# Peptides against a protein of PDB entry 8YR4: the designs that were tried, part 93

Target 1, 309 residues: chain A of PDB entry 8YR4
Amino acid sequence: PRGSPALQLVVLICLGLMGLERALNVLVPIFYRNIVNLLTEKAPWNSLAWTVTSYVFLKFLQGGGTGSTGFVSNLRTFLWIRVQQFTSRRVELLIFSHLHELSLRWHLGRRTGEVLRIADRGTSSVTGLLSYLVFNVIPTLADIIIGIIYFSMFFNAWFGLIVFLCMSLYLTLTIVVTEWRTKFRRAMNTQENATRARAVDSLLNFETVKYYNAESYEVERYREAIIKYQGLEWKSSASLVLLNQTQNLVIGLGLLAGSLLCAYFVTEQKLQVGDYVLFGTYIIQLYMPLNWFGTYYRMIQTNFIDMEN

## One batch from the design tools (peptide; made by RFdiffusion4, then SolubleMPNN)

Design b2_p16_6_s2 (from b2_p16_6, 13 letters changed)
Fold by OpenDDE base, seed 4:
Structure b2_p16_6_s2 (fold): chain B 309 residues (1-309), chain A 16 residues (1-16)
Amino acid sequence: as target 1 above (309 residues)
Amino acid sequence: SERERLLKEEEERERS
């Protein structure tokens, strides 16, 4: 943000907090590994209690598997409110200024309510896209890269390869299936709007419908529109289940391959029991934010389409 | 917007 050193400092703090979230995503599984190893070794209670307390504190900072409920994420979101408001206002003013620069012929051809709706959509789409890129997409990709590097350095290179292949396949399938699914969602939304428009039209013409005793006819037309909507809703919902199952299968196969390899290396005394637990915990931790990647990708695509209109 | 609500409802549905 140009012109406010205070907002620039807030942006730097938010970037620092994002870096801390990435560090926590590595540290939490490591501390959990250490607990398992200490339990296996029957370590003294003082060492165990300190490690458990430290783990719980780090887990509180990290939050759940999505990270969205973690203290660090909440603090980042709270601090970012002012930056978002500044950015939104700036985009809104730029759009408004641009609308005033447009030809009188453009304005005469459009209703004021339509112009405002275009401005609001444009502002929301730009601000939303930036928020999703910065806070969801980029961090998730960073966590994957950090994970690949971590497993390649501290485990065998084969683990890094498994994670790389699993995550690459997951992302690719997520994109492809999400693009396919978007067609069904658009068809559903179009039919929902058409069904709603019919209901509104029938209710606005209520007196005419009463005069002609056409109530049964309007109800039947509405029923047909609902059935058509439900057929599209089923396709949308079934495509979501297919996406989720495809994602779950890819992660499951990656978890299986990596867990078997970990177990093998533990039997060869190259890794500890805690390292097996670390791998499983880390993969599951990566899965949770990735489950939302399809939603974020869809939001990004839709925001781009809304900016072109 | 109604769209933001639907997106949130889909997000909630993808969490379950």
Scores: peptide ipSAE 0.020, ipTM 0.617, DockQ to the pose 0.101
Fold by OpenDDE base, seed 1:
Structure b2_p16_6_s2 (fold): chain B 309 residues (1-309), chain A 16 residues (1-16)
Amino acid sequence: as target 1 above (309 residues)
Amino acid sequence: SERERLLKEEEERERS
C-alpha cells in the first residue's frame, strides 16, 4: 500500500507475525520432545514444570495445529483487516473506473446489476487470490522447506529425504488430482446453472404452461435435468473422496516409514524417545495445512478464470 | 465435508 505509511507498518508487522508462526512451528515440537525426554529421565519437577508451562504458552500462541485458532494467527488476521479493506477498495475502484472507460455498446447489452456482479466477482477474486497465496500457500510451502532443513540438520539425512519425498509426492498428486476434479466441478456448476435457468423460464411462462396443460411435461423435463445434475454432483463428490484418500495414504506411508526409522534409531540409542514423538508431531502438524492445499489450489484456479472473464 | 461446507459458505458469501 503506497499511500499510507501506517498500512505499510501493519504489513511489516503481519510479515513479522508470519515469521513468528514459522518459528513456533519448529519450537513447539522441540519443547514437546524435551518434555518427553525429561519425563523419561525422571528429571526434577521444577525443570519439568517450567518446560511444560513454556510449551503450553507456545502452543497457545501457535494454536491447535490448524493455525487459524492461534493467538498469533488471530492477531495477524485482525491487523490484516484494514490492509484487505484498502486493497479491496482499490481494486473495486480500478474495476469501476475501467468499466466507465468501456464502450457504450458494452453497457447497453448488460443490465446494471450484472455489471456490478462482474465488478464484485473481480474484486473478490483478486483479494481472495492474494489472501490465499500470501497467508496459506506460501506459509505452507515455507513450513515444508523449514521442516526438510530441520530434519536434515538435526536428524539423519534419511529423515529429510523421507519428508522431501512424501511432501513432494503429496503436492504433485494434490495438484494433478485437483486439476482432474476441476473438470467435474465445472461441468456440475454449468449443469446447475442450466437447470436453474430452465426452472426460472418455466415459472416465468407459467400462464402459457397452464394454457397448454403442459405442467406434467415441464416437471418431467426438470426431473431429467436434476438427474443429470446429480450424476455430475456424484462424480465431483466421488473425486473429492478419492483426493482425500490419496492424500491420507501418502501422509500415512511417510509417517509409517519415518516412525519406523525413528523407532529403530531409538533402539540403537542414537535418538531419544522424545525424538520419535517429535517426528510424529511435526509430520501431523505439516499435514493440517496441506489438507487445505487442494481447496486453495482450486480456489486460485477459479479466481484466476473469473478474472480473465 | 466440513471443507466443502466452508467452501460453499465462502462461495455464498462471495455471491451475497
Scores: peptide ipSAE 0.020, ipTM 0.610, DockQ to the pose 0.255
Fold by OpenDDE base, seed 2:
Structure b2_p16_6_s2 (fold): chain B 309 residues (1-309), chain A 16 residues (1-16)
Amino acid sequence: as target 1 above (309 residues)
Amino acid sequence: SERERLLKEEEERERS
C-alpha cells in the first residue's frame, strides 16, 4: 500500500508470518518423528515430556489436522483485514471515478443498481484474486517445493521423486479435470438462467395464463425445464465427485508407494520407525491445502473473467 | 462440508 508506512509494516509482518507457517510445516512432522523415536527407544520421561510439549505448542501455532486454523494463520488473517480494507476502498474509488468519466449515453442505458453491481463485482474480483493467489496458491506451491527438497536431502532421492511425481500428477489432473468440469458448470448455469427466465415470464403473464386456463401447460413446461436442469446439475456434481476421487487416488498411490518404500528401509535399518510416521504425516499435511487447490484455481479463473468483462 | 458451502456461495455469487 503506497502512502501508509503502518500498512506497509503490516504487510511485511504478514509476509514474515507466512514464512513462519512454512517453517512450522517442516518442524511439526520432525517433532512428531522425534516423539515416535523417543517412545521406541524408551527414552527418559523428561526428554520425552519436553519434546511432546514443544510439539503441542508448534501444533497450536500451525493448526490443521482437526480443521482448526492455527494461531499464526489467525494472527495473519487478523492483521490482513486492514490491508484488505485499504485495497478494497482504493479499488472502489478507482472504479467510482472511472464510472463518473463515462459518457452520459452509457449511464442513461443502465440502471443505477446495475452500475453498483458492476462496481461491487469488480472490487470483489480484484480483492478475491489477490487473497487466493498470495495466501493460498503461492504458499501451497512453496510447501510442495520445500517438501520435495526436504525428502530429497534427508531421506533419499527416491522419496523426493515420489513426492515430486505425486504432486505434479495431482496438480496436472486437478487442472485438467477442473477445465473439463467447467463446461458442465457453464451448461448448468445457462439452463438455470433459461429456467428462471421462463418461470418469471409465466408469472408476469399470469392474467393471460389464467384467461386461457393454461396453468397445467405452464407447470408441465416448467417441470420439463427442471428435469433438464437437474440432468446438468447431476453432471456438474458428479464431475466434482470424480475430481475428488481422482485427487484421493493420486494421493493414495503416492502414500502407498512412499510408505512401502519407507517400511522397506526401516526393515533394512536405514530409517527409524519415526521416519515412517513422518512421511505419512507430511504427505497428509501437504494434501490438506491441495484439496482446496481445484476450488482456488476455479475461483481465480472466474475472477479473471469477471475483471475482463 | 465447508468446501461445499464455499462452492455454493461462489455459485450463488456467480448467479447474482
Scores: peptide ipSAE 0.020, ipTM 0.611, DockQ to the pose 0.475
Fold by OpenDDE base, seed 3:
Structure b2_p16_6_s2 (fold): chain B 309 residues (1-309), chain A 16 residues (1-16)
Amino acid sequence: as target 1 above (309 residues)
Amino acid sequence: SERERLLKEEEERERS
């Protein structure tokens, strides 16, 4: 925001908190590893109690692994409210000003309610796109890169390669299957709108339907429209299950390969038992936000289409 | 869950 140094400072603080959240995503598994190693070694209670207390504090800052429930994420979301409101208001005023610059001929051809709906969709699409990119997509990609670097440096290059291949395959399949399923969702939404329009038209013409005793005919037409909708809904829902299972399979294969390799290195005394627990915890932690990546990708595509209309 | 919130926000956005 060019006009307010206070809002610029808030943006910088939010970026700093995003960096802290990335650091916590590395530190929490490390401290959990250290607890497991200290328990295995039967370390003194004072060292164990300090490490456990530090882990619980870091876990409070991080939250439940979804990122959104942690203290740092909540503080970031709270501070961002003012930036979001400023951005939304600026976009809304730009759209409103542009609508007033349009020709009288353009306005006479459209209903006022349609013009307002275009303005609201435009504002929502721009602000939604920016929020998803900055707070969901970019942080998730950053966590993957940090994970690859961490495993490559502190474990072995083979662990970094497994994470790289697993995450690259996961992202690629997520995009491809999401693009494939988008056609089913569009067909479903189009049929839903057509079914709703038919129901509204039948209800608006209630007197005519009564006059011709056509209630049974209108009910049968509505039933046929529902059956057609449910056939498309099934394809949409089945394609979502296929996406989720494909994602789960890719993560499962990555977890299997990395866990077997980690177990082997523990047997050779190159890694500790805690390192096995760290790998499993870290992969599951990376998976949690990635499970939503298909939803975010689809939302981004929808927002681009809504901006072009 | 944040998951259920994002799904609801998406469903509300598709209905609008």
Scores: peptide ipSAE 0.018, ipTM 0.605, DockQ to the pose 0.549; fails the geometry check

Design b2_p16_6_s3 (from b2_p16_6, 12 letters changed)
Fold by OpenDDE base, seed 4:
Structure b2_p16_6_s3 (fold): chain B 309 residues (1-309), chain A 16 residues (1-16)
Amino acid sequence: as target 1 above (309 residues)
Amino acid sequence: SLRKELEEELRERERA
């Protein structure tokens, strides 16, 4: 943000907190590994208790793998409110100024309420897109890259390859299936709006409907619109289940391949039991944010389309 | 599910 050193400092702090989240995403599985190894070795209670306490504290900072509930993420979100408000206001004022620069012919052809709705959509789309890119998409991609590097360096290169292939396939399928799903969602939303418009029109014309005793006819027309909506809703929901199942299958296959390989290396005494647990924990931890990636991608895509209109 | 809740919140934000 230009012109406010305080907001610039807040942005830097938020970026620092994002870096801390990335570090926590590596450290939490490592500490969990260490607990398992200490338990296996029957280590002294003092060492175990300190490691467990440290793990729980790190887990509190990280949150439950969804990222959004962790102390660091909440603190980042809290600090970002002022930056978001500044950015939103700036975008809103830019859009408003641009609207005033448009020709009188453009304004005469539009209703004031439509112009305001375009301005609000434009502001929301830009600010939303930026927020999703910075706080959800980029961090998730960073966690994947960090994971690949970590497994390639501290495990065998084969683990890094498995994670790379699994995550690349996951992301690709998520994009492709999400794009395919978007048509069903748009059709559903269009039919929902049409069904709502029909209900509103019927209710606004209530006196006319009563005069002609057309209540049964309007109810039947509304029923037909609901049935048509439900058919599109089913396609949207079924496509979501297909996306989720495809994602689950890809992660499951990656987890299987990597877990079998870990187990093999543990039997060969090249890895410890804790390293097996680390791999599983880390993959599951990556899965939680990735489950939302399709939603984030769709939101980004929708926001781009809403900016073009 | 958290996903459905977020899709509903997103739909509410798309409607507002």
Scores: peptide ipSAE 0.022, ipTM 0.600, DockQ to the pose 0.360
Fold by OpenDDE base, seed 5:
Structure b2_p16_6_s3 (fold): chain B 309 residues (1-309), chain A 16 residues (1-16)
Amino acid sequence: as target 1 above (309 residues)
Amino acid sequence: SLRKELEEELRERERA
């Protein structure tokens, strides 16, 4: 935002808070590991109480590892409201100015409600795309990279490799299956619009339908359109379940491989019991935001298509 | 569930 030094400072603070969220995603599992190790060693109460209190405070700041419910995330979201409003208003004014530069013939050929809907879609598309990229996609990719580096340095290169392969396979399958699902969703949306158009046309011609006693015929045609829609909706929903299960299987295999390797190293006294708990906790923290990645990817694609039109 | 709810909310926003 070139026009407001105050908004530039808010953007810098939000970027700093995003960096703090990344640090918390590493520190919270470490403190949880330390609690488990201190409990296993039957450490003095003073050391345990300090570590537990510090863990709970860090967990309050983090908000469960999803990056959406913690104090730091909430503070970032609160500060970002003014930046989002400034960006939205700027995009809206640019679209509005461009619409006024268009020929009178273009305006006469379109309904005012359609023009406003195009403007609103354009504004929502740009602002939504930027928000999802900056606050969801980029942080998730950063957390994966940080995780690979952390496990490679502090555990073993094999743990870093397991996380890398698991996350790479997860992302690849998410993209491929989401592209495949997009066909079913487009077909469903097209049939939904056709079903809605038929219902509106029948209701606008209500007097004619009553005059010909064609009510039963119109209801049956609407029923057939609903059945056809539900067949496409089922394919869309079933493909979503397939995506979610595929994602769950990939994470499950990564968790299994890493957990078995951790358990083996604990039996050999190379790792502590807390390190086993750390690995499981960290993988679950990475999984929570990744569950939404397929939704974000689809939104990004839809928004790009809507900006090209 | 949550992903479906977000897909429904997004579909509602695409309709508005």
Scores: peptide ipSAE 0.025, ipTM 0.628, DockQ to the pose 0.356
Fold by OpenDDE base, seed 2:
Structure b2_p16_6_s3 (fold): chain B 309 residues (1-309), chain A 16 residues (1-16)
Amino acid sequence: as target 1 above (309 residues)
Amino acid sequence: SLRKELEEELRERERA
C-alpha cells in the first residue's frame, strides 16, 4: 500500500507472521516426536511435562485441527482486514474513475445496475486473487519445499524423495483433474442459465400461457430442463469426489511407502519410534492445506478470466 | 463439507 506507512508496517508484520507459521509447521511435529521418544524412554516427569506444555502452546499458535485456525493465523487475518479494505477501496476508485472516462454511448447502452455489478466483480476478483495467492498458494508451496528439505537432511534422502514424488504427483493430478472437471462445471453453468432463462420467460409470459391453458406443457418443459441440469450437476459433483479420492489415494500411497520405510529403519535402530510418528504427523499436516489446492487453483483461473473480460 | 460450501459460495458470487 503506497502512501500509508502504518499499512506498510501491517503488511511487514503479516509477512513476519507468515514466516512464523512456516516455523511452527516444522516445530510442532518435532515436539510431538520428542514427546513420543520421552514416553518410550520413560523419561523424568519434569522433562516430559515441559515438552508437552511447549507442544500444546505451539499447537495453539499453529492450529490446524479439523476446522480450527491457530492464533497466529487469526492474528494475521485480523491485521490484514485493514490492508484488504485499503486495496479494495483503491480498486473500486480506479474502476469508478475509469467508468467516468468512458463515452456517453457506452453508458446509454448499459443499465446502472449492470455497471455497478461489473465494478463489484472486478474489485472482488482482484482482492480475492491476491488473498488466495499470498495466504494460501504461496505458503502451501513453501511448506512442501521446507518439508522436502527437512526430510532429506534429518531422515534420509529416500524420505525426501518420497515426499517430493508424492507432492509432485499430487499437484500434477490436482491440476489435470481440475482442468478436466472445469468443462463439466461450465456445461452445468450454461444449462443452469438456460433453465433459469426459460423459467423467467415462461413467468413473464404468464398471461399468454394462461390464455392457451399451456401450464402443464410449460411445467413439463421446465422438468425436462431440470433433469438435463441435474445430469450435468451430477457430473460436476462426481468429478469433485473423483478429485478428492485421487488426492486421498496419492497421499495414502506416499504415507504407506514412507511409513513402511520408517518402520523398517526403526527396526534397524537407525530411527526412533518418535521419528515414525513425526513422519505421519508431518505428511498429514502437509495434506491439510493441499486438500484446498484444487479449489484455489480453480478460483485463481476464474478470477483471471473475470479480470480479462 | 467446507470445500463444497466454498464452491457453492463462489457459485453464488458468480451468479450475483
Scores: peptide ipSAE 0.022, ipTM 0.596, DockQ to the pose 0.467
Fold by OpenDDE base, seed 3:
Structure b2_p16_6_s3 (fold): chain B 309 residues (1-309), chain A 16 residues (1-16)
Amino acid sequence: as target 1 above (309 residues)
Amino acid sequence: SLRKELEEELRERERA
């Protein structure tokens, strides 16, 4: 935002807070490892109490693993409200000015409510796309890269390879299955709109339906439309379960391979018991944002299609 | 599941 140095400072602070969240995602598992190692070694209470207190403080800053409930994430979201409002208002004013530049012939062919709906969809799609890219997609990809680097440097190259293969397969299958699901969702939405239109048309023509005693016929047509909708809804819901289960299987295989390798290295005294707990905790922590990645990817695709229309 | 609730909330936002 070139016009307000205050908003530029807020953007820089939000970027700094995003960097802090990435650091917390590495530090929280490390401190949890250290607690497990100190408990295993029967360390003095003073050292243990300081490490536990530090862990709880870092966990408060990070939040409950979804990243959205932590103090740092909440502070970032709060500060970003002003930037989002500025961006939304700027896009809305650009669309509104462009609508006034359009020919009278374009306006005469369209209802005012349709023009406003196009403007609102355009504004929402641009602002939504930007927010999902900046706050969900990019941070999740950054956490994966940081995870690969961390495991490659501090454990072994084999752990970095397992995380790389697991996350690459997870992302690829998420994209492919989400694109496949999008066809079923579009068919469901089209049939939902057609079913709703039939119900609205029947209710608007209520007097005509009463005049012809056609109530039973209209109810049967509506029932058939609902059954057709439910058949498409089932395909959409079943495809979601398939996506979730495929994602869970990939993470489960990565967790299995890495946990077995970690247990082997603990047996060889190359790693400590806390390192086994760290690996499991870190993989589950990476999985929590990724579970939503398919939903974000779909929303990004929908918003791009809504911008092209 | 939180995912179904967010998909419903996102469907509601796509409908609004």
Scores: peptide ipSAE 0.022, ipTM 0.615, DockQ to the pose 0.350

Design b2_p16_6_s4 (from b2_p16_6, 13 letters changed)
Fold by OpenDDE base, seed 1:
Structure b2_p16_6_s4 (fold): chain B 309 residues (1-309), chain A 16 residues (1-16)
Amino acid sequence: as target 1 above (309 residues)
Amino acid sequence: DEREKLLKELEERERA
């Protein structure tokens, strides 16, 4: 943010915390590996207890599941509130100033409430897009790259190749299927708006409908509109299930191939039992944010279209 | 389920 050194410092701290999250994503699996190896070797309790305590502390910082519930992520989100508010207000003021520069003919053709709704949508879309790019998309891509590098350097190059192929296929299929799904979602949203508009028009004209005893006719037209909407909703929902199953299948195949290869190397005494657990844990950890990638891509695409209109 | 809830919540916030 230009003009506020305090907000610039907060941005730098948030970037530092994002770097820490990336480091935790590598360290947590490593410490979990070390616990499994120490248990396998029947190491002294003091060494095991220290490693377990360190792992639990790192896991608290990272968070569980989606990584969004970790202490570092929550602290980053908290600090970012002020930066988001500054950015939102700046975009809102830019939109507002631009609206005042528009021709009187443009303003006479639109209701003030519609103009405000366009301004609010534009501000929300820009702020949302920036937040999703910076905090979800870029970090997820970084975690994949770090994962490929880690497995290529510390494991056999074949593990890095499996992760690369799996994640590349996953991302490509996610984009392609999400673009295909966007057509169904747009059709659904258009039909939802048309169905709602018919209901509102019928209710606003209720006196006329009552005068002509046309209530049954209006109800039947509304039913037909609902049935048409539900047919489009089903296509949207079914396409989501197809996306999720495709994603699950790709990750499942990558996990299977890598886990079998890891198990083989453990039997050859080239890797330890902990390395098998590390691979499985790391792949599952990469999968969790990737599951949202299709949603983020769609939101980005929608927000871009809403900014162009 | 959580993804669908979060999507609905985001869509509801875009409608508000």
Scores: peptide ipSAE 0.022, ipTM 0.575, DockQ to the pose 0.295; fails the geometry check
Fold by OpenDDE base, seed 2:
Structure b2_p16_6_s4 (fold): chain B 309 residues (1-309), chain A 16 residues (1-16)
Amino acid sequence: as target 1 above (309 residues)
Amino acid sequence: DEREKLLKELEERERA
């Protein structure tokens, strides 16, 4: 944000909080490992209680339970509201200024409601794209890289390789299947717009439909359009289930391979029981943001298309 | 009135 030093400071604080989230994503599994090792060794209660208390505090800062947001993420989101509002207002004013520079002929061909809808879509697309890139995509990629480095340095090169192959295959299949399903979604949206246009046209011509007693005919045509829409909606929804199941299978295979290898090294006394738990916990933690990656990728693509139009 | 309400509901569903 140019022109406000206060908002620049808020952006720097938000970037610092994002760095802290990355550190928490490494520390939480490490502390959980340490608890399991201390329990296995029957360590003194004072050491165990301190480690458990520290883990719970770090977990409160991180969040990442099923649908729970951590304190650091909530604080970042709260501070970012002012930056988002500044960005949105700037984009809205730029679009509004540009609309006033357009020819009278352009305005006479459009309704005020359509012009406002174009402005709202443009603002939403820019702010949405920025939010998804900065707060979801970039941090997720950073967490994967940090995970690969961590497992390569502290476990074995084989664990780093398993995580690398699993995440690379996951990302590649997510992109490929998302691009494949985009055609079904485009077809669905086109048929939705066509079905709506028919309903609006029939309702606008209500007097003519009533004059010819054609209500039953218009209802049947609308029913046929709905059935055609639902056939495309089913393909879109089924393709999403296929994406999610493909993602689950890739993560499951990576978890299986790494867990078996970890269990083997524990039997050889090269790793501890806590290291087995750490691997499983860390992989599941990497999976949580990745589950939404296909949605983010699609939203980014849609927002780019909406900015070009 | 009822027709305008239906048209408005259709317009609101386009924004969602």
Scores: peptide ipSAE 0.000, ipTM 0.413, DockQ to the pose 0.050; fails the geometry check
Fold by OpenDDE base, seed 5:
Structure b2_p16_6_s4 (fold): chain B 309 residues (1-309), chain A 16 residues (1-16)
Amino acid sequence: as target 1 above (309 residues)
Amino acid sequence: DEREKLLKELEERERA
């Protein structure tokens, strides 16, 4: 962003964090291989526990393997909010100022197309969300239950308890944080609608604005409304990052507890190396759809709030 | 269109 050295520094930090994500994508598989080798060689518990803990920590930073829900990604997204808001505001003000240069006849013709587009997006989003709930959310909940049963029967009851506590805490925190976030989203949408209504009213009164040479005044009022909106948008976006990070933390703690316990039972020859691989793979497989669950729950709430307003 | 697409793409990227 030209004109703000602080925002340029934030962009550089975000690029550095993206580089760190790439390094994590290489390191995580290496540490995983090392764990498998140490388990196969029956290495000392201290070396194994350190390698497992380091792996889980790196996996926490990476986030499930995609990097999108990891601590590093969440930190990048959090820092990027202000850069996005700056760019968004600049584009909106440029569009708004340009619209005040266009004829009234053009504005009257555009209203029908915009309403149609909002309606089509609402309908498409609801249909997509319902399909995702049915095809991804319900199966994921089933896979969690199947996983708890499987680990309780074929491993030790302690594994089933860890998965149960991890998933119950994950779901509970997801609901609680999402309800908390919904208040910020509603306030944001209300302010967005008010800002849009003010812009539309200014553009409908284009001839009057031109008659009084009030274009600069209307642009400044719109800028103030955008700044007020962006204050609420930041809270909404920051609360989202907090949700994702909370989810990542819960899964990371579950993975740590279960992986250490599994590694211990492999050292005691109660489980095989393959069982360690199975546990880690299964938890990661459960985590991937759950990340999308938070996303789709947000889309459902967004669409529900957008239908209420 | 492009901004809402970009916002949707950013929301989809925050989602991915």
Scores: peptide ipSAE 0.017, ipTM 0.573, DockQ to the pose 0.076; fails the geometry check
Fold by OpenDDE base, seed 3:
Structure b2_p16_6_s4 (fold): chain B 309 residues (1-309), chain A 16 residues (1-16)
Amino acid sequence: as target 1 above (309 residues)
Amino acid sequence: DEREKLLKELEERERA
């Protein structure tokens, strides 16, 4: 945002908070490891109490597993409201100005409500795309890269390889299955719109339907449209369950391979018991944002298509 | 009343 130094500072603070969230995603598992190791070694209460207090404070800053409920994430979201409003208003004014530059012939061929709906979809699609890229996709990819580097440096190259293969397979299958699923969702949405249009047209023509005593016929046509919609909805929902189960299987295999390798290294006294707990906690922590990645990828694709129309 | 409520519920489902 070139016009406001205050908004530029807010963007820089939000980027700094995003960096802090990435650091917390590494530190929280490390402190949890340290607690488990101190408990195993029967360390003095004073050292244990400080480490537990520090862990709880870091966990408060990070929040729950989705990262969206942490103090740092909430503060970032709060500060970003002004930047989002500025961007949305700028896009809306650009679209509105462009609509006024269009020929009278274009406006006479369209209903005012359709023109406003196109403008609102355009604004929402651009603002939504930017928000999903900056706050969900990029941070998740950064956490995966940081995880690979961390495990490669502090455990063994084999742990970094397991995380790399697991996350690469997870992302590839998520994309492929999401693209396949998007066909069913488009068919569902098209049938939903057609079913809704029939209901609206029947209700708008209520007097005509009453005049011909056609209520039973309109109800039956609506029932047939609902059954057709539900058949497509089932395919969409079943494909989502298949996606989630495929994702769980890939993470489960990665967790199994890494946990067995970690248990082996603990038996060889190369790693501590806390390192086993760290690996499991860290992999589950990486998985929680990734579970929504297929939804974000689909929303990004939908927003691109809505901008082309 | 019921018709307007049904139309409004239909319109709210378009915004979600």
Scores: peptide ipSAE 0.006, ipTM 0.457, DockQ to the pose 0.059; fails the geometry check

